# Ledger of designs, part 208: peptides against a protein of PDB entry 6NYY

Target 1, 212 residues: chain A of PDB entry 6NYY
Amino acid sequence: KHFEQAIERVIGGLEKKTQVLQPEEKKTVAYHEAGHAVAGWYLEHADPLLKVSIIPRGKGLGYAQYLPKEQYLYTKEQLLDRMCMTLGGRVSEEIFFGRITTGAQDDLRKVTQSAYAQIVQFGMNEKVGQISFDLPRQGDMVLEKPYSEATARLIDDEVRILINDAYKRTVALLTEKKADVEKVALLLLEKEVLDKNDMVELLGPRPFAEKS
Target 2, 212 residues: chain A of PDB entry 6NYY as posed
Amino acid sequence: KHFEQAIERVIGGLEKKTQVLQPEEKKTVAYHQAGHAVAGWYLEHADPLLKVSIIPRGKGLGYAQYLPKEQYLYTKEQLLDRMCMTLGGRVSEEIFFGRITTGAQDDLRKVTQSAYAQIVQFGMNEKVGQISFDLPRQGDMVLEKPYSEATARLIDDEVRILINDAYKRTVALLTEKKADVEKVALLLLEKEVLDKNDMVELLGPRPFAEKS

## One batch from the design tools (peptide; made by RFdiffusion4, then SolubleMPNN)

Design b2_p30_7_s4 (from b2_p30_7, 14 letters changed)
Fold by OpenDDE base, seed 5:
Structure b2_p30_7_s4 (fold): chain B 212 residues (1-212), chain A 30 residues (1-30)
Amino acid sequence: as target 1 above (212 residues)
Amino acid sequence: MSGDLEDWLLSPEENVERYRKALKEAEKLL
């Protein structure tokens, strides 16, 4: 309990008890976080869910905490499932509310960064080929691109394809599991915080063996 | 909203190190 709270402070920041979410905002957060949680639950290569919360902390209005795998190598399949999990919040909002909120901006940014990294750093795209470029960090002078304009266009196109594929996969998953997303969201609205045991009670055991 | 999938710009090693650092800092607060 105290250890978990300490980790939550370090990762999520201090609970801002002063940030009273409006009921509609709290509902949006609950469904957003439920989308992440359920996507992570049913994706084989997603990290195991530890906690999901709609209590505002630091810069976030809610969060889903996962046990990171101590792995240095990721497969394309693992990266795809992580992208889908990251899109889970946005997809949940679309399924339930039919609207886009600013709450998914950071998730979309992360997905975009992952897609670019897969294509231009890890060489995981067959059309672009086995290339590896350092992506300019935010604030680095865009030095001369080590590739042609044609290659740049190809990269942009393949990034969009990858993101769209991940998005469609997430839509399919959360549409199939729509009732589960709603169960999690409703319980979040009641308890504000859910753990793995709450998820097991709601959804049953995670269908994937915990990779030790 | 803060999906804990931190900065994909960080190498897997950097993410692991950041997490280990956070854990170590959390342990000091106990």
Scores: peptide ipSAE 0.030, ipTM 0.453, DockQ to the pose 0.621
Fold by OpenDDE base, seed 2:
Structure b2_p30_7_s4 (fold): chain B 212 residues (1-212), chain A 30 residues (1-30)
Amino acid sequence: as target 1 above (212 residues)
Amino acid sequence: MSGDLEDWLLSPEENVERYRKALKEAEKLL
């Protein structure tokens, strides 16, 4: 308890109790975070969930805490499951509210960056091939792409395919687990913070062995 | 074990007010 709170204070900053979420906002946040949490719970290669919170910290409205794997090398499957987990919040909003909010914009950015990295940096796409290009840094005018316009179009198409596949996978998963997402969201609305034990009590044990 | 805290809703560049505005606009589309 005290150690987790200390880590939270160091990583998330002090709980700004001053940001009172409106009930509808709090509901949206709860279902969004529940989407991440449930996706992470049922995806084999997702990082183990430590904590999920709808208490605003700093500028954020909610967060999930995961055990970082001291892993420097990721498989394609691991990256896909990570993309799906990242999409979990947005997909939950779509399933429960029939709308996508801009709250998931950062998630989309992360997913997009991951997809480009997989295809352009890691050579994980068969059509593009085993090529590695430096992605432009945010704000760098890409003066010269190290590849043709035809290759650029191919990359863009394959990125869209990868993101759409991850999205469809996440929709399928969270639709199947819709009742679990709702349970987590409702419990978040009550407790505001859930840990791994709360998730086990609510959903049962995680179906995948924690790779220690 | 130091877990990574990931904020899913708002980027560090975003604020609560911008999020509220976006929610309100999204509600109008329903």
Scores: peptide ipSAE 0.019, ipTM 0.518, DockQ to the pose 0.100; fails the geometry check
Fold by OpenDDE base, seed 4:
Structure b2_p30_7_s4 (fold): chain B 212 residues (1-212), chain A 30 residues (1-30)
Amino acid sequence: as target 1 above (212 residues)
Amino acid sequence: MSGDLEDWLLSPEENVERYRKALKEAEKLL
């Protein structure tokens, strides 16, 4: 309880109980969060779902809360599944509404950040090579990049490829699981908050053994 | 269904500036 609340405060900010979503906004948020939840449910290396909510918190209109594994080392596959989970909200909006809201912009930024980190910081791209550059901290003028303009272009291309692959994977998954996304979204509209047990009741047991 | 993201990624010439901005923002967040 206390730990979950602490994580909720860190991830979602303070609950703004006073924000009343319009019905159409609430619907959009429900499908967005359902996209995250379902993507996380069916991606092996995604973090376990703790809670999904359409109750506004902090700057967000909804959230899917996951239990981060205390993991210091991430594989490329784990990072890809995390990217797909992060794209789940945007992809859900696209599948159900044919539109993308501003809520998905922050998710795209996170995905872009992750892709860039994989290529530039973690050296996870074969074409770019095993490079690790310290990324400028917030507020540091990005002075001289430690790599050539040709390398910069290659990084840009490989980042796009990686994001596109994650997007396509997410589209394929949520298209296959479209009925499950809808079930979760509809239940969110009713309950406003779902936990892992609600997801098990709705979708069945998660197909991946919880690595204890 | 090629969503806006796919179109954004597949049309780099038209979105190069937007893409570069997104990358720069990503760099700041790391």
Scores: peptide ipSAE 0.012, ipTM 0.407, DockQ to the pose 0.029
Fold by OpenDDE base, seed 1:
Structure b2_p30_7_s4 (fold): chain B 212 residues (1-212), chain A 30 residues (1-30)
Amino acid sequence: as target 1 above (212 residues)
Amino acid sequence: MSGDLEDWLLSPEENVERYRKALKEAEKLL
């Protein structure tokens, strides 16, 4: 309890009880976070959900917290499921509201970074090939790109394909589980914070064995 | 809104311009 709260404060920042969301904004946040939670629940390689909250913290209006695996090596399948989980909020908003909000900007950033890493660092794309480029960090002198403009265009195209595939997978999943997303969102609006036990009571046990 | 609080694998940005372009394209796909 105290340790978890400390981690939450370090990662998410302090709870901003002074930031009163409008009811419609609070509803949007609830469905967004429910999308993350449900996607993570039904994706095999997603990390186990610890907590989901619609209480504003730091710059976030809500968050889902997962137990990170002490894992340094990720498979392509694991990275895909993580991308889908990250897209879950935005996809939920689309399914329920048919609109795009600015709330998913950070999620899109994470997904984009993951896609580039998979293609240009980890060699996980067959078209680009088993290549690994040291990507310059922001602010490093852009040394000459180790690849041609043709390769750069190919990378950009394959990144879009990968993101689109993850998006479509997430749409399919959350459309199938639409009723579960709604249940979680409604309970979030009532309780503001859900834990793993709340999710088990609502959705049943997670279909995947937690590696203890 | 922060989706998850997990640590992401740090990917250095290849090119700020390309990254920004990819973000814009991702926003259109979603």
Scores: peptide ipSAE 0.024, ipTM 0.541, DockQ to the pose 0.136; fails the geometry check

Design b2_p30_8_s1 (from b2_p30_8, 24 letters changed)
Fold by OpenDDE base, seed 5:
Structure b2_p30_8_s1 (fold): chain B 212 residues (1-212), chain A 30 residues (1-30)
Amino acid sequence: as target 1 above (212 residues)
Amino acid sequence: KLYERHLAVHQRELADHTLPPMSHSTIAPP
């Protein structure tokens, strides 16, 4: 209990018990976090879900916690599933509310970062090719790109394709699992925090063997 | 038990990856 609270503080910050979300905002957060949780549950290469919470912490309104795998090497398939899991919140909002919120800003940032890294650092795109460029850091002077404007346009196009493919995959998954997202969201609204056991009770065992 | 926020996991994966300046300055709301 104390150790879990300490980890939660490190990850999310202090519980803002005083931050009363409006019921509609709390509902939006519940479905957003349920989207992440369910996407992570049914994606083979996603990390195992440990906890999902709609209790506001620090700047976060909700979060899902996963057991990280000690991995040094990632495949394209692994990175795609991680992108889909990260898009799960946005997709859930779209499916259930027909509207999007600012809640996915950090998720979209990460997805964008991952897509660019895959294409321009890891050489994972066939059209762009086996290239690796250092991306300018936030705050670095945008030095001249080590590639042509034609290559820049190609990179931009392929990034959009990759993100859109991940988005479509996530939409397909969460549409198929829509009832599961609803179950998780409703239980989140009741309990505010769910663990792995709650998820197993709701959804059954995760269909992928936990690599011990 | 290492608990990572889905967001933190992605940050670790990308921690060594400099992001291109996205033309979209996500203006942090003031």
Scores: peptide ipSAE 0.023, ipTM 0.531, DockQ to the pose 0.135; fails the geometry check
Fold by OpenDDE base, seed 4:
Formats: C-alpha cells, sequence, structure tokens
Structure b2_p30_8_s1 (fold): chain B 212 residues (1-212), chain A 30 residues (1-30)
C-alpha cells in the first residue's frame, strides 16, 4: 500500500479527485489506456502490467503502471515492442474514434526519444551504421554536430521509418485485438482502475511466460 | 531546424541511460 502509493505519486503525481472529465473525454481516456494495456499484454517484450487507471493524477488523465524488468541489455526487438506499447493509446484512439487527441503527447515524446537513441546512440540502424553520439544534455550549447548535415537527414529519415514501423505494427496488433481493447475500455469506464487480475479475467492469461 | 530537433530529442535521453520506464500517462491538454 504505502509503496504503491509512493510509486503512484512518482509516476502520476497527486490524485486530482476534483478534476471532473466530461463523459466523452473520460471515454477517450479509457480507450487510450486500454490501447496501452492491451498492446502491453500481447507484446512479448513489454513489461507486465500492474495497474491501469483513468483517475486523473497530477497532469495525467489516465495512466498505466508496468513492472520494469530488471534488464540491463535491450535488443532492437525489445525496444520495438516498448515503442509499440507506448503507441497503443494513440492507435486505440484512431481505431475507435477516427480521430487523435493531444493525450498522446508524452507517449510520442518517449517514442521519438527511443527511436533517436536506437539510431544515434546504440548503433541499431544499418544505414546510419555503428555510431554512438552523445546527445546534448539539457543546457549544453552544442555548437558543433559530430556528424554532417547529410547524416542528420539520414538520421531523421530513419527515425521516421522506425516510428512508422512501430506505429503500423501497433495498428495491426490492436486491430486484431480490437474486441479486447473495447472490453478493457468498458471495464475501465465502470471500475476506473484495473489490475493484472482484471486483465486476466478479461483477456485470459498473458500469452508470455513471466520471467521469474 | 533539423539540428535543433535532433538536439531536443537527444538531450532528454542521455540523462537517463535507463530506458524510460514503460509507465505512461495520458496528459491533459494544456
Amino acid sequence: as target 1 above (212 residues)
Amino acid sequence: KLYERHLAVHQRELADHTLPPMSHSTIAPP
């Protein structure tokens, strides 16, 4: 209890019980969070879902909490699944509403960051090659690029390709699992908070062995 | 412009050599 509340405060901030969402906004949040939850459920390298909530906290209207894997080394495939999970909310909004909202701003930021890191820090792109550039820290006036403008353009192109591939993969997954996303979203609208057990009851056991 | 985008995206990742936790939050519009 105290530990969970501490984690919740770190991730979501303080509960804003006073923030009343309009029913349509609450519906959008429920489907957004359901998209993340379902994507994470069916992606092998996603972290296990602990909790999903549509109760506003701090600046968040909803959130999902995952148990981080104690993992020091990540493969390209693992990073892709993490990107897909992170895109799950945006993709769910598109599938169910035919529109997108600003709710995915932080998700898109994280995906963008991950894509750049993969390409320019981890050397995970064949076209860009085995390079690792230190990304400028906040406040460092990076006056000089360690790479050419042509390389910068190549990086930008390959980042877009990687994100688009993750997006398409997420669209395919959540389209296949559309009924599951709806089940989770509807239950979120009723309970406002779901845990792993609720997800097991709705979707069955997660198809991937939990690494003990 | 392209460089600034590269820099802006890059700046946030280096601080945490740890992959961002998969925890996500749906942010309220400003």
Scores: peptide ipSAE 0.047, ipTM 0.568, DockQ to the pose 0.242; fails the geometry check
Fold by OpenDDE base, seed 3:
Structure b2_p30_8_s1 (fold): chain B 212 residues (1-212), chain A 30 residues (1-30)
Amino acid sequence: as target 1 above (212 residues)
Amino acid sequence: KLYERHLAVHQRELADHTLPPMSHSTIAPP
């Protein structure tokens, strides 16, 4: 308990018990977090879910915690599944509400950063090629790009393609698993916090063997 | 072990800004 609370404080910040969400906002958060949880459950290279919560913490309205694999090298496929998991909240909102909210801003930022890194740092795009450039640091005046404006446009186009492919993959997955997203969302609205055991009880065992 | 793994991942997330973090939050509108 105390150790878990310390980890939760470091990751999510302090619980804002005073932040009362409107019932409709709480519902949106529950389905958003359920989207992440279910996407992570059914994506092979996603990190295993440890905990999901709709109790507001710090700047977040919902929170999910995953157990990382001790991995130093990531494949393109692994990065794609991580992007899909990160898009799970936005996709769930679209599927269930037919509307999108600002709740996915951080998720979209992370997906955008990952997509740019894959293309310009890791050389994972065939059209852009085997290049590696440092991404501009936050606050660095990028005086000169190390590549042409034509290359810049190509990078931007390939980033959009990669994100859209991840988005479509996530839509397909969560549409197939729509009933599971609903189950998780409803249980979140009841319990406010779910762990891995709640997910196993609700969805069955994760279809991928946890590498110990 | 979990703490060491979490610290190691947090350090890796700090080192590898390109990977989606191990945790995510639904952000409140500003």
Scores: peptide ipSAE 0.023, ipTM 0.552, DockQ to the pose 0.682
Fold by OpenDDE base, seed 1:
Structure b2_p30_8_s1 (fold): chain B 212 residues (1-212), chain A 30 residues (1-30)
Amino acid sequence: as target 1 above (212 residues)
Amino acid sequence: KLYERHLAVHQRELADHTLPPMSHSTIAPP
């Protein structure tokens, strides 16, 4: 308990008990976080969920904590599942509310960064090919791109394709698991915080063997 | 201390534009 709270403070900052979300916003957060949780539950290469919360902390309206695998090498399939998990919140909002909120901004940033890295750093795209360029860091004056403008356009197109593929995969998954997303969201609205055991009780055991 | 750095945290950050870089553990090539 104390150790978890210390980790939560380091990760989320101080609980801003003073930010009372409107009921509709709280509902949106619950379904968004449920989307992440359920996507992560049913994606083989997603990191195991430890905790999900709709209690606002720091700048976050909700958060999920995962136990990352100590993994240094990622396959394309693993990166895709991670992208799908990251899109789970946005997809859940679309499925349940038919609306898009700003709540997915950080998720979309992470997905975008991952997609660019896969294509231009890891050589994981057949059309772009076996290339590896350093992505400009925020604040680096990108003087000259090490590739042509035609290659830049190709990269941008393939990034969109990759993100759209991940998005469609996530839509398919969360549509199939729509009832599970709703169960998690409703329980989040009740408890505000769920752990792995709550998820097991609600959804059953995660269908992927935890590599002990 | 090491265990804390390894937790993947999905934070729903509101609009503050300063996204911390995902600590890509760039495995420095040896």
Scores: peptide ipSAE 0.024, ipTM 0.509, DockQ to the pose 0.067; fails the geometry check

Design b2_p30_8_s2 (from b2_p30_8, 20 letters changed)
Fold by OpenDDE base, seed 5:
Structure b2_p30_8_s2 (fold): chain B 212 residues (1-212), chain A 30 residues (1-30)
Amino acid sequence: as target 1 above (212 residues)
Amino acid sequence: KLYERWLAVYEREKADHRIPPTSYATIAPP
């Protein structure tokens, strides 16, 4: 209990008991977080879900918490599944409400960073090639790009392709699992907080062995 | 351009040349 509360405070900040969400906003948050949770549940390379919450905290309106893997090397497939999990909230909002909200801003930022790093740092794109550009240090103004304008356009195009591919993969997954997303969202609206055991009860055991 | 947006995000997050480990929590901002 105390350790979990300490982790929650570090991740989400203090509970904002005074922040009253409108019922429609709380519903949006529940389906958004359910999208993350279900995407992470059915993606092989996603980290195991520990907790999902729609209780407003210092950092946001809701969150999904995962058990980190002690991993230093990531494959392209692992990074893709992480991107899909990160897009799960936005995709859930689209599937259930036919509209998008500002709630996915941080998710889109993370996905954009990951896609860009895969292409310009990790050399994971065949069209751009096995390149790795040094990133500017904190506080360094990048005056000039280390590549041509043609290469800049290619990078921009390939980043969009990668994000769109991850988005489409997430849409396919959460459309297939739409009933599961709804089960999680509805239970979130009742309990406000779900753990791994609640997810197992709703969805069955996660189909992937937890890497110890 | 995506590069300029990426750069702005990178500078803001003080990223140490690595994709920051995905925070152990995905947060829906207000």
Scores: peptide ipSAE 0.180, ipTM 0.682, DockQ to the pose 0.187; fails the geometry check
Fold by OpenDDE base, seed 4:
Structure b2_p30_8_s2 (fold): chain B 212 residues (1-212), chain A 30 residues (1-30)
Amino acid sequence: as target 1 above (212 residues)
Amino acid sequence: KLYERWLAVYEREKADHRIPPTSYATIAPP
């Protein structure tokens, strides 16, 4: 409990119990977080869900918390599933509301960062090749790119392709699992917080064995 | 339409070169 609360504070900040969302906003958050939760549930290489919440914390209106696997090496498949899980909120909003909100900005940033890292740090793209450059940190003036403008354009194109592939994969998954997303969203609107056990009760056991 | 709006956000985030901290939690910001 105390440790979980500490992690929640680090991830989401302090709980804002007094923050009243409009009913439609709360509904949007519930479906957004349900999208993350369900995507993570049905993606083999996603990290196990610990908690999903629509209680505002710090700068977030809701969150899905996952237990990272203790691993040092990541495959392209693992990174793709993580991208899909991260896109789950945006995709859920699209499927259920036919609209997108600003709530997915951080998710899109994470996906973008992951895609760039795969291509320019990990050398995971055949067209770009075996390159490894540090991505500029926020606030670092990038004085010189370590690669040509032609390479920069190629990187941008391949990043877009990778993100689009992850997006399409997530759309396919959450469309197939649309009823499950709705079940989770509705239960979130009732309970505000769900854990792994709630998800098991609602959706059945996660189809992937937890790697011990 | 939705794709185009998504793409616009993607391109903005790309331009900003924002590297978020590695968090396995997804947060819907306000």
Scores: peptide ipSAE 0.019, ipTM 0.478, DockQ to the pose 0.170
Fold by OpenDDE base, seed 3:
Structure b2_p30_8_s2 (fold): chain B 212 residues (1-212), chain A 30 residues (1-30)
Amino acid sequence: as target 1 above (212 residues)
Amino acid sequence: KLYERWLAVYEREKADHRIPPTSYATIAPP
């Protein structure tokens, strides 16, 4: 109990028990978090789900928590699946409500950052090529880009393509698993917190062997 | 041991900002 609370505090911050969401907002959060949870469940290279919650913590209205892997090297495929997990909330909102909310702001930031890193730091894009440039940090004077404006435009275009590909992959997955997303969302609205065992009971065992 | 290992990996991924974190959240507008 104390151990789990310490982990939750590190991930989500302090629980805001005083933050009461409107029923419709709580429903949106439940489906958003269910989207993350289900995407992580059915993506091979996703981290294993530990917990999903719609109890507000810090700046978060809900969260999905995963077990990190001790991994230093990531493949393009692994990074794509992580992007899909990150987009799972936004995609769930689109599928179930036909509208998007500001709730995915941090997710979109993370996806954007990952996409740029793949293209300009890891050289994972064939059109841009084998380049590795440091992205400007927040507060760094925007010094001259080490590449031409034509290259900058190409990078921006390829980032959008990569994000769109991840989005489409996530749409396909969560559309196929739409009933599972709804089951998770409805159970979240009832219990507010689900663990891995709840997910196994609801969806069956995760189809990928946990890499120990 | 498990917590320390988890924390080390989480903090690393958080610091790198290049890899999505192991937590995803619905965020309230500012």
Scores: peptide ipSAE 0.080, ipTM 0.596, DockQ to the pose 0.667
Fold by OpenDDE base, seed 1:
Structure b2_p30_8_s2 (fold): chain B 212 residues (1-212), chain A 30 residues (1-30)
Amino acid sequence: as target 1 above (212 residues)
Amino acid sequence: KLYERWLAVYEREKADHRIPPTSYATIAPP
């Protein structure tokens, strides 16, 4: 209990019970978080879901919490599934509402960072090649790019391709699992907080064995 | 340029590690 509360405070800050969301906004948040939860449930290399909440915390209107796997090495496939899970909220909003909101700003930031790191740090893109550039550290003068403008354009294009591929994969998954996203969203609107057991009751056991 | 955008994102994420990588939050507009 105390440990979970400490993690929750680190993730979202203090519960702001004073932020009364309009019913339509609360609905948007519920479907957004349901998108993350369901994507994470059906992606093999996603982290196990611990909790999903639509109770506002800090600047967050809702959140999904996952148990990180203690791993130091990530495959390209693992990073792709993590990107898809991160896009799950935005994709859910698009599928159910036909519109996008500013709620996915942090998710898009994380996806952009991951895509760039895969291409320019981890050498995971075939067109760019097995290149690793040292990223400027915080506070370092942005020295001249260690690569040509042609390489910069190539990187820009390949980052967009990678993000779009992850987005399309997420759209396909959540379209297939649309009924499950709706079940989770509706239960979130009722309970405001769901745990792993609630998800098992709704969706059945996660199809991937949790390596304990 | 995407590099400048990425750099800005990277710098912001280093500064705003308020949300651990294992957490995904819907953020209210400023």
Scores: peptide ipSAE 0.024, ipTM 0.619, DockQ to the pose 0.206

